# Ledger of designs, part 15: peptides against a protein of PDB entry 2AKA

Target 1, 299 residues: chain A of PDB entry 2AKA
Amino acid sequence: MEDLIPLVNRLQDAFSAIGQNADLDLPQIAVVGGQSAGKSSVLENFVGRDFLPRGSGIVTRRPLVLQLVNSTTEYAEFLHCKGKKFTDFEEVRLEIEAETDRVTGTNKGISPVPINLRVYSPHVLNLTLVDLPGMTKVPVGDQPPDIEFQIRDMLMQFVTKENCLILAVSPANSDLANSDALKIAKEVDPQGQRTIGVITKLDLMDEGTDARDVLENKLLPLRRGYIGVVNRSQKDIDGKKDITAALAAERKFFLSHPSYRHLADRMGTPYLQKVLNQQLTNHIRDTLPGLRNKLQSQL

## One batch from the design tools (peptide; made by RFdiffusion4, then SolubleMPNN)

Design b1_p10_1_s1 (from b1_p10_1, 3 letters changed)
Fold by OpenDDE base, seed 4:
Structure b1_p10_1_s1 (fold): chain B 299 residues (1-299), chain A 10 residues (1-10)
Amino acid sequence: as target 1 above (299 residues)
Amino acid sequence: RKEEILSILD
């Protein structure tokens, strides 16, 4: 009971094995955001590796249960191929793509069946996230014209659950009032009790504009607040800029920015990891007393 | 399996 996040990981794996993933109200954090909001970059920054599919349009097409486990070793494992240890994170990316295509086909469709990925690393805190498909309005490839609604329906399967926390990822260089992430969060969590706001692309805001009011929780209040991050640019990602260097640049950004300097110690990817670890741990502790009874009724 | 899963919470 001391390691609450690993405990929930065991539950997640066990339920995945019996095909009960979608119906469980396990304590978890669902990651939501529009396409290109920066979700993948945030997750990769946690691991310190490039391992998620990238590209234009819809990238994540199945829920990805990402289980980060602090360890002395660094490798990844998939639940669907137990015993295979991945040390090359490019191979991890390829496996995600292959496993996605295996289920959805080549039409760029979506599936609600999760991929379970566990990453052991000395560079991570214990943290489990469920990465969800990015919200979109424009079908690509052979996607059905109602793909927007299919994605929305999939997201709703997660975010409507009472024990689901919502990591709402929104880009600062767009009107936050129109953020897809914050809109869906407000719909299912109108009092802002389950939502954690992440503001990306702070470095891409127009000159003379800042997100200080949002980050100070004054514009669109969330009980769990907002954390700003600065991700690598697309050019930096394509050029394989080191994530460690990017994290240093992120720290420098907040410290040197007149609007954010006073918030710098409560901003950035490392702080976000810490907060999410604490939030998830506390959330699990709060929900565990009723979990056994619920599980008995659902099995 | 049900009992096994529940035992995780013990």
Scores: peptide ipSAE 0.279, ipTM 0.891, DockQ to the pose 0.796
Fold by OpenDDE base, seed 2:
Structure b1_p10_1_s1 (fold): chain B 299 residues (1-299), chain A 10 residues (1-10)
Amino acid sequence: as target 1 above (299 residues)
Amino acid sequence: RKEEILSILD
């Protein structure tokens, strides 16, 4: 039987090629979170490479359709430059930045036009995510004063779709009640049916505090639950700390932490990747029966 | 192209 995630990838590429981008209700996972919530780090940890733009303020300024494909080889391809295989992931980062700037200009504005990036790797499970701009309240540089609302409007184009799952990324070292990710998820998914919670920065929580109740799905219940992760510190990122080593440290963190050791097998980046693969696969299976008819009427 | 897209779901 054909893999369902690659099937949806083909649909995504086909629709992108004809200029029909964000208006489709394809089964997908949209990644949402505030700036500096740790979204980019989670995605990079899946790949095991540093390849996403970094910086202050709004880093992701266009939707990034990240298609991870398990393969014996490791390389990346962009839909906008077919035939070019990227093996240097720094070049991937640079291409994302260049392609973003090409469309948005130099004002650090945003565009709803997606960048389609496919990464082949032996280290990934099949998984497609749509990385969205981080929610912010403060414009940077020459961004328009209403940039917050522009971002929100962009996010809403994705997360309001019934077939869109939401990966809500929230840092543990901030009040979860004020999580931008959980707020927007609650707005469009009030019953918590489409939302998967990711809790980052668990290692940065104040001494004597923990997120056990959240991770056990007792505080703000989501049908699809929460998964905690520990990303590399900014210092580690700047120092080019190996992601494999970071993943080992993450595992050690959960196993050694009194509040999390009992959850350790259901935490961490590798488990998150597995869960997302399963969730997306199942979701595609559930939505495909009606998708053909719907697409036929919309095209 | 519509037919091509729909054929993906066949």
Scores: peptide ipSAE 0.306, ipTM 0.901, DockQ to the pose 0.884
Fold by OpenDDE base, seed 1:
Order: sequence, then structure tokens, then C-alpha cells
Structure b1_p10_1_s1 (fold): chain B 299 residues (1-299), chain A 10 residues (1-10)
Amino acid sequence: as target 1 above (299 residues)
Amino acid sequence: RKEEILSILD
């Protein structure tokens, strides 16, 4: 069996159709991080399109099962509107926002019901991620006062599962000791066996500081290590800077930086995609022998 | 539905 990621995609779609959500322990990667940690930018960089909701506060308010499929064509499909092919990724963004609001209402609350989005593209590797709401402390607008705990509870439904890998996204321009992503990962994965660290905002660190020790896996060791990335600035996003150009700038950043030059071939968004594809594929392969029996007992 | 889902793994 060679197409392991597509196999899990079919399982995810089937479970979503019957309302199982995160109750079953499927081999998957959950994306966790604080608000504004750069999660959405990382995912958009994989696709090479702007298609995720943006803004201040909580952007992702439902789990987004993002299924990337390498294809000769480029389009997106939602499980909740089968048969409709989206070729305009702005429309994809609008559909995510509309579908989120339809379920959560206008108070910017959260829902544990996933949105299933499949993106076909020649620019992606086969990869499935579950994007989760960003961890927050302060409710905004009409959000309930316990929104922090609601988000954490939602995240825990995913990350506590043994077959869930954790993509922990942390900004480099903040103290990693206070990283929401690494904190929750350490809570559920104390030995660092299931966690992949992503360090964003390396280009925004204070002058004279660097994250070399973190990226070399020397400060807070994870079995699966850390990968640094450089996302577009908010100015670049507002100015609609091309993601392809941003990826080139990212490569240049690592190659030219004295602290990161020696790591450059193991950094950046393209490398992250490759690693995640391999990690997920291998993880599915390791989990598959017992998956059928486990599903029989859980369904 | 259970059997249908399990058939995905066959």
C-alpha cells in the first residue's frame, strides 16, 4: 500500500460524515500554537495561495482538516459542499469564513465540528494537517469569558490521542519558555516523541539574538526536532507579496544568516513540507497494522 | 456504516 495519506483522507472524510470528529485515534498531525504564532502563514505557504481567514484575535474557530493532494490541476473541494470545485482561493477563504460563522454564530465562538478542505495542486506534497484554533488568554468581542479553556479543551481532544503527531508552532521573537505550543505539547507528550517543532518569525528576532540552539535541538530537545521558517510580514501580506517570492526570500535568509547558514538545507517551508510528508507517511505505516482492530472496537 | 468504513482498510 503506497498511498497511505490518501487512505487516511478517506477515513477522515468517512468519520466526519458520521459525526465522529476527534473521537477516533487516527494517525494525523494536529497544528497547535498561540494566536499570531504564524500557523496560517505556514499552511498557506504549503499551498502557495492566500486562502485562510486573517485578522486579529481568533481566526481559526473550527478544526480545519486540510488535505493537500499533489495533482496536475489546482482546485479545492469542501466536504460540506461536494461537487463544487473552487479555483479561486479567495472564494475558498470566504467559504471557510461563511461555514465557520454558520455553525459558531456571530459571537466568534468556537465549534469542535471540523471543516474538511481538500486542495489539489501541483505545488504540494501529499500532506494532511488538522489546523486548530490558536490558544488565547483574553476573549475578544462577544466571546465567552472562558474561551481560553474552551480552546484548550478542543485542542486536548486531538493532541491527547496517541496516534496524533503535534506540529507545535512557536514564534522566535518570544520567549520559548512561554510558548503555548510547546507547553501543551510537553503536557501531553512529556518525552517529546510526537512533537515536531516549527519556529516562525526568525526574521523578527531582536538584533543580536538568534534561535540557533533551539533549531539545533539543544535547548528543548524533541525527538523529531525543529524546523525554522520565515513567513511573509503583515505588510507583505497586505501588499499581496507573492508566496513564491517569499519562499525565495526565506531561502536567502537562512543562507545569508551567520547563525543559520549551516542549517539552511534543513530549514524553510519546502523542507518542512518534505519532512511532514515523510513523518506522516511513516506514522500511518506504523499505525495501520492495529488500526482496523482499534476502529472495530471504537465504532 | 461501520462495515463501510472498515472496508476502506481492506
Scores: peptide ipSAE 0.299, ipTM 0.897, DockQ to the pose 0.824
Fold by OpenDDE base, seed 5:
Order: structure tokens, then sequence, then C-alpha cells
Structure b1_p10_1_s1 (fold): chain B 299 residues (1-299), chain A 10 residues (1-10)
């Protein structure tokens, strides 16, 4: 049997080629989170490369369909420039920025038109994620005054779909009960059936506090649970700390922390990647029956 | 193109 995730990748590419937006209910994982929640770092940790735009404001301004494919070689390809293989991931970052600006202009606005990026790597599991713009409150630069609502409307196009799983990324060093990611997830998934919680910045929590209750799924229960991760700090990024070393430090963090050591085998980026691969695969398998009929009616 | 897309599911 053909791999299910690559099958959905072909569907995603085909829909993008004909200019379809988020109108079709494909089995997928949408990544949601507030600005600076650590969303980009999580995605980069999967790849093991720095390749996403960075900044203090909204950096992701178009949906990014990130298709990770396990391969013996390492390179990236964009759907909008087929045949060009990127081996320098800095060039990947630049292409994302250029393609974003081509559509949105220089006003830091947003567009619902996806960018399709496929990354082949021996260091990844098959996994497809749709990275969405970070939720924000305050417009910056030349952004329209209603940018917050534009972003929300864009997110809703994805997360309201029945076959959309939600990867809700929340920082632990903020009020988790008031997390933008968890709020929007609760709005569209009140019973917590489609939401996977990711808790970042566990290493930045105030001394004497922890997120054990959240990670144990006791505070805001999700059927699919929570996974804690530790990303590189800005200092680490500036200091050119590689992702491999960061992953080792993450493992050490969970093993050595009194509140998390008992959960260590179910925490961290590698475990998250495995869980997402498995959940996405199973989700596709469950939704494929009837998908053909649905597509016929929607196309 | 619709038929092409549907053929992916064959």
Amino acid sequence: as target 1 above (299 residues)
Amino acid sequence: RKEEILSILD
C-alpha cells in the first residue's frame, strides 16, 4: 500500500495548482499559535535546519504547507518553482520571504494563498503540517487595523473543517488558560477531539512553577493530549547552537526536571514528530473512505 | 484537471 501522507501531499499540490484555497476538507494538521509562541522553532526542529522567516512581528503571512518526506537525500522544493532543488536552507528562507512579498506586497499584509514547500531529508519522518500566521492583537507597520481579525478569519477557514487536526502551540511562560491557540481550538473543537497541544518554553517558566498539570492532561483535557518541548533560546540561535545539540539539551531538561522526569519518554521534539506522523497517518486512513465522493462534490 | 485529481485516489 502506498504511503498515506505522500498521497495527501499529491492532493494538496494538485489543489494548489488549480488555485483552490482552504475550501476542501482534506485530512491535515493546522498549526496555530500566538506570535512568539515558538511555532517556527518547533517546525525547524523537525527538519533540523533554520529555514523559516524570523522576526518580532508576523513572520508567517501565508499558509505554509510544509511537507516533510523521509529520503536518503536532503533538499527542498517549492511547488511554485518546480524542478529547482534547494540544498541551502538559507535560500529556502529567502524564497519563502520573496514569494510571500510577491503576493502580499511590502505592507506586511496576509494572503490565504498557500505556499507549498516539500523537504526531503534522512532526518525526518513523513509529516505534513499547515503553518498558519500567528495570532496577534496589534497591527505593526503598514498592516491594516483589522489584521487581527483577518488572521482569525484565515485560521477559521482551516480549523473549522472536520478533517482538520489542530496543533495548538502555547508557551508555558504565559497564562495557558488564556492561550490564543487553546482558545481558538476550544471554540472550534469544544470536546477536544481534534486538538494536539504543544507546550513550549517550559525552560522559561518562573522558578517554583511548572506545567505538569497541563502536560498530564489534567487542566485542559485534550483527547490527543499534550507534548512539551524545549526550543533553542534566541541566545542559542544567535550563538549558532545547532539543532542536534538543542535536542540533546531538551532531553536532558526533561530527564533532570523534578516535575517532568516521569513524563520524559513522552516529551520532546522527537516524540512529538513520531506522534504527529502516527496520528496523521491514522487520520488519513480514517478519512480516505468517502473522500473521493466529497471531492467530486466540492470540485 | 478534476479527473486528474480524482485519479490520485484510484
Scores: peptide ipSAE 0.288, ipTM 0.893, DockQ to the pose 0.904

Design b1_p10_1_s2 (from b1_p10_1, 3 letters changed)
Fold by OpenDDE base, seed 2:
Structure b1_p10_1_s2 (fold): chain B 299 residues (1-299), chain A 10 residues (1-10)
Amino acid sequence: as target 1 above (299 residues)
Amino acid sequence: SVDEILSILD
């Protein structure tokens, strides 16, 4: 039997080619979070490479369909430039920026047109994520004053779909009750059936405070639970700290922290990858028959 | 086309 995630990747590519991305309810995981919530760091930690645009304010300005494929080789390819293999992930970053600017212009606006990026790597599990623009209330550059609502409307095109799982990324060093990610998830998934919580910046919490109750799924329960991660600091990113070393430090953090030690085996980036791979696979298995029937009814 | 998409699922 063909792997289900690669199968959905082929479907995504096909739908992207015909421009029907917004109308198709494919089984997928949409990544949502406020600006600076740590979304980009989580995704880069999956790949083990620096390849996403960075900066203050808005980073992701188009949906990024990130297709991770376990392979013996390491390279990336874009759907919009077939046949070109990228082995330098700095070039991947530059291509994302160039392709974003090509569509949005120079005003730092947003576009709902996805970028499809496939990354082959021995360091990844098969996993497809749709990275969405970070929610913000503050326009930057030449962005229109209603950019907050434009971003929200774009996110809603994905997260309102029944077959869309939501990876809600929230920083622990901010009030989780005001998490943009959890608020939007609660709006479209009030019973918490489609939402997976990711808690970042656990290492940046004030001394004497912790997110134990959240991580134990006791404060804001989600059926699919919460997973804590520790990303590289901005200094580490700027200094090109090795992600493998960062993953080791993440493991050490959870093992050594009095509030999280008992959860350590269910925390961290590697565990998150595993859980997402399994949940997405199972979700595809459950939803694909319905999708097939829907498509057949359109013949 | 829908047929082409369905062929992926075959």
Scores: peptide ipSAE 0.277, ipTM 0.886, DockQ to the pose 0.676
Fold by OpenDDE base, seed 5:
Structure b1_p10_1_s2 (fold): chain B 299 residues (1-299), chain A 10 residues (1-10)
Amino acid sequence: as target 1 above (299 residues)
Amino acid sequence: SVDEILSILD
């Protein structure tokens, strides 16, 4: 049997080609969270490369369908420029920015039209994620005054779909009760059946505080649970700290922290990647028969 | 087309 995640990748590409954007209920994982919650850092840690746009405020302004494919080679390809293989991930970043600007202009506006990016790498598990714009409340620059609602509407196009799993990314150094990610997840998934919680910035929590209760799934229970991660600091990113070293530091953090040591084997970016691979695979297996039937009914 | 998409699932 063919790998299910690559199969869905082909479906995603095919639907994009015919203009079926966010309206299709494909089995997928949508990444949601407030701006600066650490979403992009998590995705970059999966790839092991810096390749996503950076900056203050809003970064992702179009949905990014990120298709990770385990391969013996390392390169990236965009659906909008097939045949071009990117081996320099800075060029990948620039292409994302250019393609975003092509559609949205330079006013920091948003568009619901996805960018499809496939990354082949020996360092990844098969995994497809849809990175969505970070939720914001204050328009910046030339953004329209209703940018908050535009972003929300865009997110809702994805997360309201029954076959969409939600990767809710929340920073631990902020009030989790006010997490934008968990709020939107609770709105569309009140029973917590489709939501996977990711807690970032655990290393930035105030001394004497921890997120143990959350990570143990005792405070705000999700069927699919929570996974804590530690991303590179902005200083580390600026200092070009490599992701491999960051992953080692993350492991050390969990192992050495009195509140998290007992959870260490179920925490961290590598474990998150594994869990997402497994959950997505199983989710695809469960949903494909229904999708096939739906498509057949349209003949 | 729908047929083309279905062929991916075969």
Scores: peptide ipSAE 0.266, ipTM 0.880, DockQ to the pose 0.723
Fold by OpenDDE base, seed 1:
Order: C-alpha cells, then sequence, then structure tokens
Structure b1_p10_1_s2 (fold): chain B 299 residues (1-299), chain A 10 residues (1-10)
C-alpha cells in the first residue's frame, strides 16, 4: 500500500480530469479565511518559496489543490500542463495567474474549477491542501457586486462535505470572535470536529494583548485545537527576506514571548505542517473505506 | 469511469 496522501492525490487528479469537481467527498483539508488573513503566507511557508499570487483584495480566485510531496528534487507540476516541470517558482506564480485569468477573465471574478498544483520538495512533508478564495464583503475593481456570496457559495461546496477538514485561518490582530474563518467553520461544523484553527499575525497584536487563551483552546474550543504561526511582514516580503530566516524568527518569537513560551513546541509553521500531515493521513485512513463503498455503489 | 477511480484504490 502506497502512502495515503499520495493515494488521495491520484484520486484528486482523476476526479479533476473528469470534471466532478466538488461532487466527491474526498478526505481533504480546505483552507478558509478572510482576505489578508495570512493564508497564502502559511502555504508558502510550507513550501519555503514565494509562488502564490499576491495583492490586495481577492488573490486566490479558483480553488488551488496544493499537493506537497516530499522528494529529493524540487520542482512543481500542474495537472493542466503535464510534463512541464517548473523549477522557478516565480513561473509557478505566473502560471497560476495565467490559468486563473484564462477561466475567470480579467474582471477578477472567481471560478469553482480547481487548479491542481503539485510541488515536489525535500523541505516539505506530504500534505495536500485546498486553498480557497478569501472571504470578502466589499467588491473591488471590476468584481461583481455579489462576490461575497459567490465566494461563500464556493467555500460551502467544500466545507459542507463530511470528509472535509477545515483549516480556519484567523488573524490575531482582529477580534477572533468575529473571524470569518471561525464563523463559517462553526456554521458547517458546530461541534468543532473537523476544524483546525490557525492563528496568524500574533506578532501584530496590540501591546498588552495576547491570544494565549485561544491557543490554549480555552476561548473557542476546537477538538483539533489551534496552532499559532508568525508569517513574514509585508516589509519582509518586499525586502526579500527568505522563508527559512522567517521560520527561525517565528521560533524565536514563540520561545521569547512570555505568553507563548510554554506553548512554543506546539506552535509555528513546522509544527503545523507536521500536525496537518498526521491529521490528514489519519483522516484518509478513516474515510477511505466509506469512500470505496460509495464508489462501488455507483457501479 | 468509476472503475478507473476504484482501480486507484487497489
Amino acid sequence: as target 1 above (299 residues)
Amino acid sequence: SVDEILSILD
């Protein structure tokens, strides 16, 4: 038996090829969060490369099935252009943008049709995530006036599925009680069984405040808990601070912070990646028998 | 086809 995550990758690719999109309740992790919540930074930190579209407002406009595969080599491949190996991650970013624009046009609209991207790297654990558009309330530019609801409807296609785990990304420098990510998660997972909380921007909290109670799972309890991360600032990104250095700074942040020091070994991007790998693996193991039965019933 | 998908699970 092959590794479970690569197995699901093959399933995802196969279903994408036949256009079943979100009809299949595959064991997967959907990433949800408000615009500027830090989703893209979290994903890029896993890879250790800058490769996702950036900007204000809606950046991700199609679901991105991001398949991370541990490998001795580093390159990326898209399902829509098989055989082309990308070693320049800027080209990966450009391809995502081009493929998005090909389907959505130039009006910054959204499409539910996924982009399948596989990244091979010695720096990643096997992990598959579905990055979803950031939730928004106000259309910008040429976006349709109902963009908020279009995004929500798209997200709901994924997060309502029973086998979908939800990676809810919330910024700490905003009221977590009003987190778009946690709200949508609570709507579809009221018992908090499928939701993993990620708290970003812990370094941007107002002086004298902290998210200790949230990270200790005491304020808004989730069965799968919360993991805090510290992403690069926009200044760091603009200054071309490498992700490796940022990860070291993240570790230092948690270790040196009086409110988080005791949690430091269960915080940060590397720990998050490990937890997600483990949880996804276990989740696949638990759900595959049911998935097989469902497929067999369709014969 | 469903058969092809199931073959992935073999």
Scores: peptide ipSAE 0.272, ipTM 0.881, DockQ to the pose 0.771
Fold by OpenDDE base, seed 3:
Structure b1_p10_1_s2 (fold): chain B 299 residues (1-299), chain A 10 residues (1-10)
Amino acid sequence: as target 1 above (299 residues)
Amino acid sequence: SVDEILSILD
């Protein structure tokens, strides 16, 4: 039997090819969070490369189906340009931007049509995520005044699906009770059965404050719990700080912080990647029989 | 087609 995550990858590609978009209830993980919550940094840290668009406002404007595949080689492929292998991840970034602009135009609008990106790397675990546009309240440029609601509607197309797990990314240096990610997750998953919490920017919290209660799953309980991470700062990203160095700094942060040391082995980007791989694999195993039955009924 | 998709699961 083929590995379950690659199997779902083939399903995702097949449905994308026929324009099914978000109407499909495939087992998947949707990544949600407010603008600047740190979603892109988390994904790049998994790969160990800078390859996602950066900027102010809404950067992710189409769903990005990011398929990570453990391999002896390192390269990327897009479903929309089959046969082309990208080894320069700056070219990957440029392709995402170009493909986004091709569909949305120059008005910084959004589109529900996914971009399918597969990354082969010896440094990743098999993992598929759907990166969604960041929730925002303020239109930028010539975006329509209702862009906030357009984004929300797009997110809801994914997160309302029963087989969709939710990776809710929230910054620790903001009021977690008002987290856009956790709010939308609570709306569609009130019992916290499908939501995995990621807490970013733990290093940016005010002195004398910490997110210990959140990370210990005591404040806003999720069945699947919370994992804290420390991403590169915008300054570090602009300066092209090495991701490997950033991951080492993240480890050091948790180990040396009085409030988090006892949790250090269950924190950080590498642990998050491992947990997501395991949870996605198990989730696929649980949901595929039902999906197969549904498809068979449509013959 | 649905048949083609199902073949992925075989």
Scores: peptide ipSAE 0.268, ipTM 0.881, DockQ to the pose 0.770

Design b1_p10_1_s3 (from b1_p10_1, 4 letters changed)
Fold by OpenDDE base, seed 4:
Structure b1_p10_1_s3 (fold): chain B 299 residues (1-299), chain A 10 residues (1-10)
Amino acid sequence: as target 1 above (299 residues)
Amino acid sequence: RRDEILSILD
């Protein structure tokens, strides 16, 4: 069967349309990481556009089902407003914020109800990701004091599912042993079978240190390995630095770094996108034989 | 809707 990712997209849309009354363990990739780990930057780098909410504290407050579809045209569509094509990605960002606030209110609360966003672009590979709220310990605004646990519970709804792959995003400039992403991944995937590690902020590591051992899968082994990326700095993001230029700088970083040069062809955002496309496609293929039977029993 | 969903897998 061809076009496996689009097939799952159709399933996701169909299940979303009928609400949470249908709980199917769909093959998917959930993106997890602490606040400011670089999740949003990774996703934006895939699209080549700034379109995700940014800021301090909890930025993502609803699951975002991001469906990337390779196309000759470039536009975005939301499932909650079908028929409206967004070509301005700032409007996409605003719609995400508005739709989030519509459901959660203005108290910066969270909701487990996903936002479904499809992006058509000639610059993407077919890839679907579920972006989840960043793990945090400190409530902000009018958030309840137990917001940490609410977020954790929401994440667990996804990452505990057997058919859920986990994209664990961890910053290199922090102790990886304390990575929120890797901790939660280890909790639900102790054998490292479903987890793909992404290491961000490699360019922000202290002089004289590197993440070579991690990237070579020698420190905390994952069956699916680790991929390092270099995102735009916050200054670059605020200054609207071109993502294409940032990707070129990322390539240069890996090629020129003494510790990473030998890994350069297996690092960076374009390689990550390719790997995720392949991993998801293969995962869907492996899962499909059981999906029909499960659907018949659950619906 | 059930039949519609199942038809996706056909």
Scores: peptide ipSAE 0.292, ipTM 0.897, DockQ to the pose 0.892
Fold by OpenDDE base, seed 5:
Structure b1_p10_1_s3 (fold): chain B 299 residues (1-299), chain A 10 residues (1-10)
Amino acid sequence: as target 1 above (299 residues)
Amino acid sequence: RRDEILSILD
């Protein structure tokens, strides 16, 4: 039998090619989080490359369908420019920015039209994520005054779908009770059935505090639980610290921390990637039997 | 195009 994740990738590509928006309830994982929650760093850690736009405020301004495919070769390809293989991930970043600006202009506005990016790599598991704009409260630059609600409306197009899993990314150095990601997840998934929690910035928590209760699923229970990660600091990013070294440091962090060492084997980016691969695969398997009938009725 | 999409699930 064909791999299930690549099968869904073909469906995603086909729908994008015909201009179909988020109306179809495809089995997928939507990534949600507030601005600066560490969402981009998590995705880059999966790939092992710097390739996402960076900056203050809203960085992701279109949905990014990120399709990771395990391969013997390493390159990226965009659906909007088929046949062009990107081996320089800086060029990937530039293409995302250019394609975003082409549709939204330079006003830092948003568009619901997805960018489809496929990354082939020997360092990834098969995994597809839909990266969504970071939730914000304050417009910047030439953004419309209602940008907060525009983003929310965009997110709702994805996260309200029954077959959408939600990867809720929250920073540990902020009050999780006020997490934008967990708030929106709770709104559309009140029983916590479709939500996977990711806790970032565990290394930036105040001395004497920890997120053990959250990571042990005791504070805000999710059926699918929480996974903690440690991303590169801004200093590390600016210093071009390689992601491999960062992943080693992440492992060391969990093993050496008194509050997390007992959880270390169920924490970190590599474990998160494995869990997401398994969760997505199983989720696709569960939803496929009804998918054909749904597609036939919706098209 | 509809038939093409459905054929993915065949």
Scores: peptide ipSAE 0.300, ipTM 0.898, DockQ to the pose 0.909
Fold by OpenDDE base, seed 1:
Structure b1_p10_1_s3 (fold): chain B 299 residues (1-299), chain A 10 residues (1-10)
Amino acid sequence: as target 1 above (299 residues)
Amino acid sequence: RRDEILSILD
């Protein structure tokens, strides 16, 4: 079987249609990280478009099942509005916001009900990710006082599943020992078997410091290792800096940095895409033989 | 629906 990721996409869509979401142990990658860790930027860099909600606080308030499909055409489709093709990615962003608000209301609360978004693009590899709300400690606005625990409970529904890989997104400009992403990953994956580390904000580290030891998998070893990326700054985003240009700058960053140049071929967003595609494909292949029996018991 | 979903794996 060659099209393993599309196969899982069909399963995800089918389960969403019957209201079976986080209860099923599908082979998938859940994206976890603290608020402002750079999760949305990583996902947008894969697509090469600005299409995710942005802002301060919690922007992702429902799980987003992001299904990237390599295609000759570029458009997006939502499971909740079948047949509508979005070619304007600003409209995609607006639809995510509208659909989120429709379910959560105006209090900026969260819902465990996923949004299923499929993006066809010539610029992507086949890849499915489940973007989860950013972990937070402080409620903002009209958020419930227990929002931290609500988010954690939601994340745990995904990351505790044996077939769930964890894309742990941590900013380099914060102490890695305090990484929300790595903390939750360590809790559910103590041996580091299911966790892929992504280190963002490498360009924002204090002068004289670097994340070399982390990226070389020497500080907090993960079986699947770490990949460093450089996202656009908020200024760049506000200035509508082209993502393609940002990816070129990312490559230049790694190549020119004394601490990272030797790792440059195993860093950056394009490499991350390739690794995730391979990891997910292999993971599906490994889990597929037992998947039918498992699903029968869960349905 | 269960059978339809399982048929995806066939």
Scores: peptide ipSAE 0.335, ipTM 0.909, DockQ to the pose 0.911
Fold by OpenDDE base, seed 2:
Structure b1_p10_1_s3 (fold): chain B 299 residues (1-299), chain A 10 residues (1-10)
Amino acid sequence: as target 1 above (299 residues)
Amino acid sequence: RRDEILSILD
């Protein structure tokens, strides 16, 4: 039997090829969060490479369908330039930026047309995520004054779909009650059935505070729970600190922290990757029986 | 292409 995640990848690619993008209710995980919530860092930690655009304001301006595929080789491929294998992940970053600018122009606008990126690596589990633009309230540069609503509308095209799981990324050093990610998730998933919570920046919380109650699923319960992670600092990112070292530091953080030690085996980026692989696989299995019938009627 | 897409689910 073919792996379920690669199967959905083939569907995603096929639909993209015919111009049928966001309108299909494919089983998928959409990544949502405010700007600087740590989404890009989480994704890069999965790959173990720096390859996503960085900067202030809206960095992701098109949906990025990130298809991680376990392989004996390490390289990336874009759907829009088939046959070109990228082994330098800096070139991957540049291609994302160039392809984004090609469609959106130079005004820092957004487009709902996805970029499809597949990364083959021996260091990843099979996992597909749709990275979405970070939610913002303040336009920057040449962005239109209603950019926040444009972003929200784009996100809604994904997260309102019944078969869309939501990876809600929230920083711990901000009030969780004001989390953009959890707000939008609550709006479209009021019962918390489709939402997976990720809590970043646990290492940046004020002294004497912790997110234990959140991580134990006691404060704002989600059926699929919460997973805490510790990403590289901005300084470490700028200095291109080794991600492997960062993952080790993350493990040490949870093990050494009095509030999180008992949760350490259910925290961290590697555990998150495993959980997402399992969640997506199970979700695809549950969704596929009905998907064929839907596709027959829609195509 | 419709048939090709559907065949993925076979």
Scores: peptide ipSAE 0.324, ipTM 0.907, DockQ to the pose 0.872

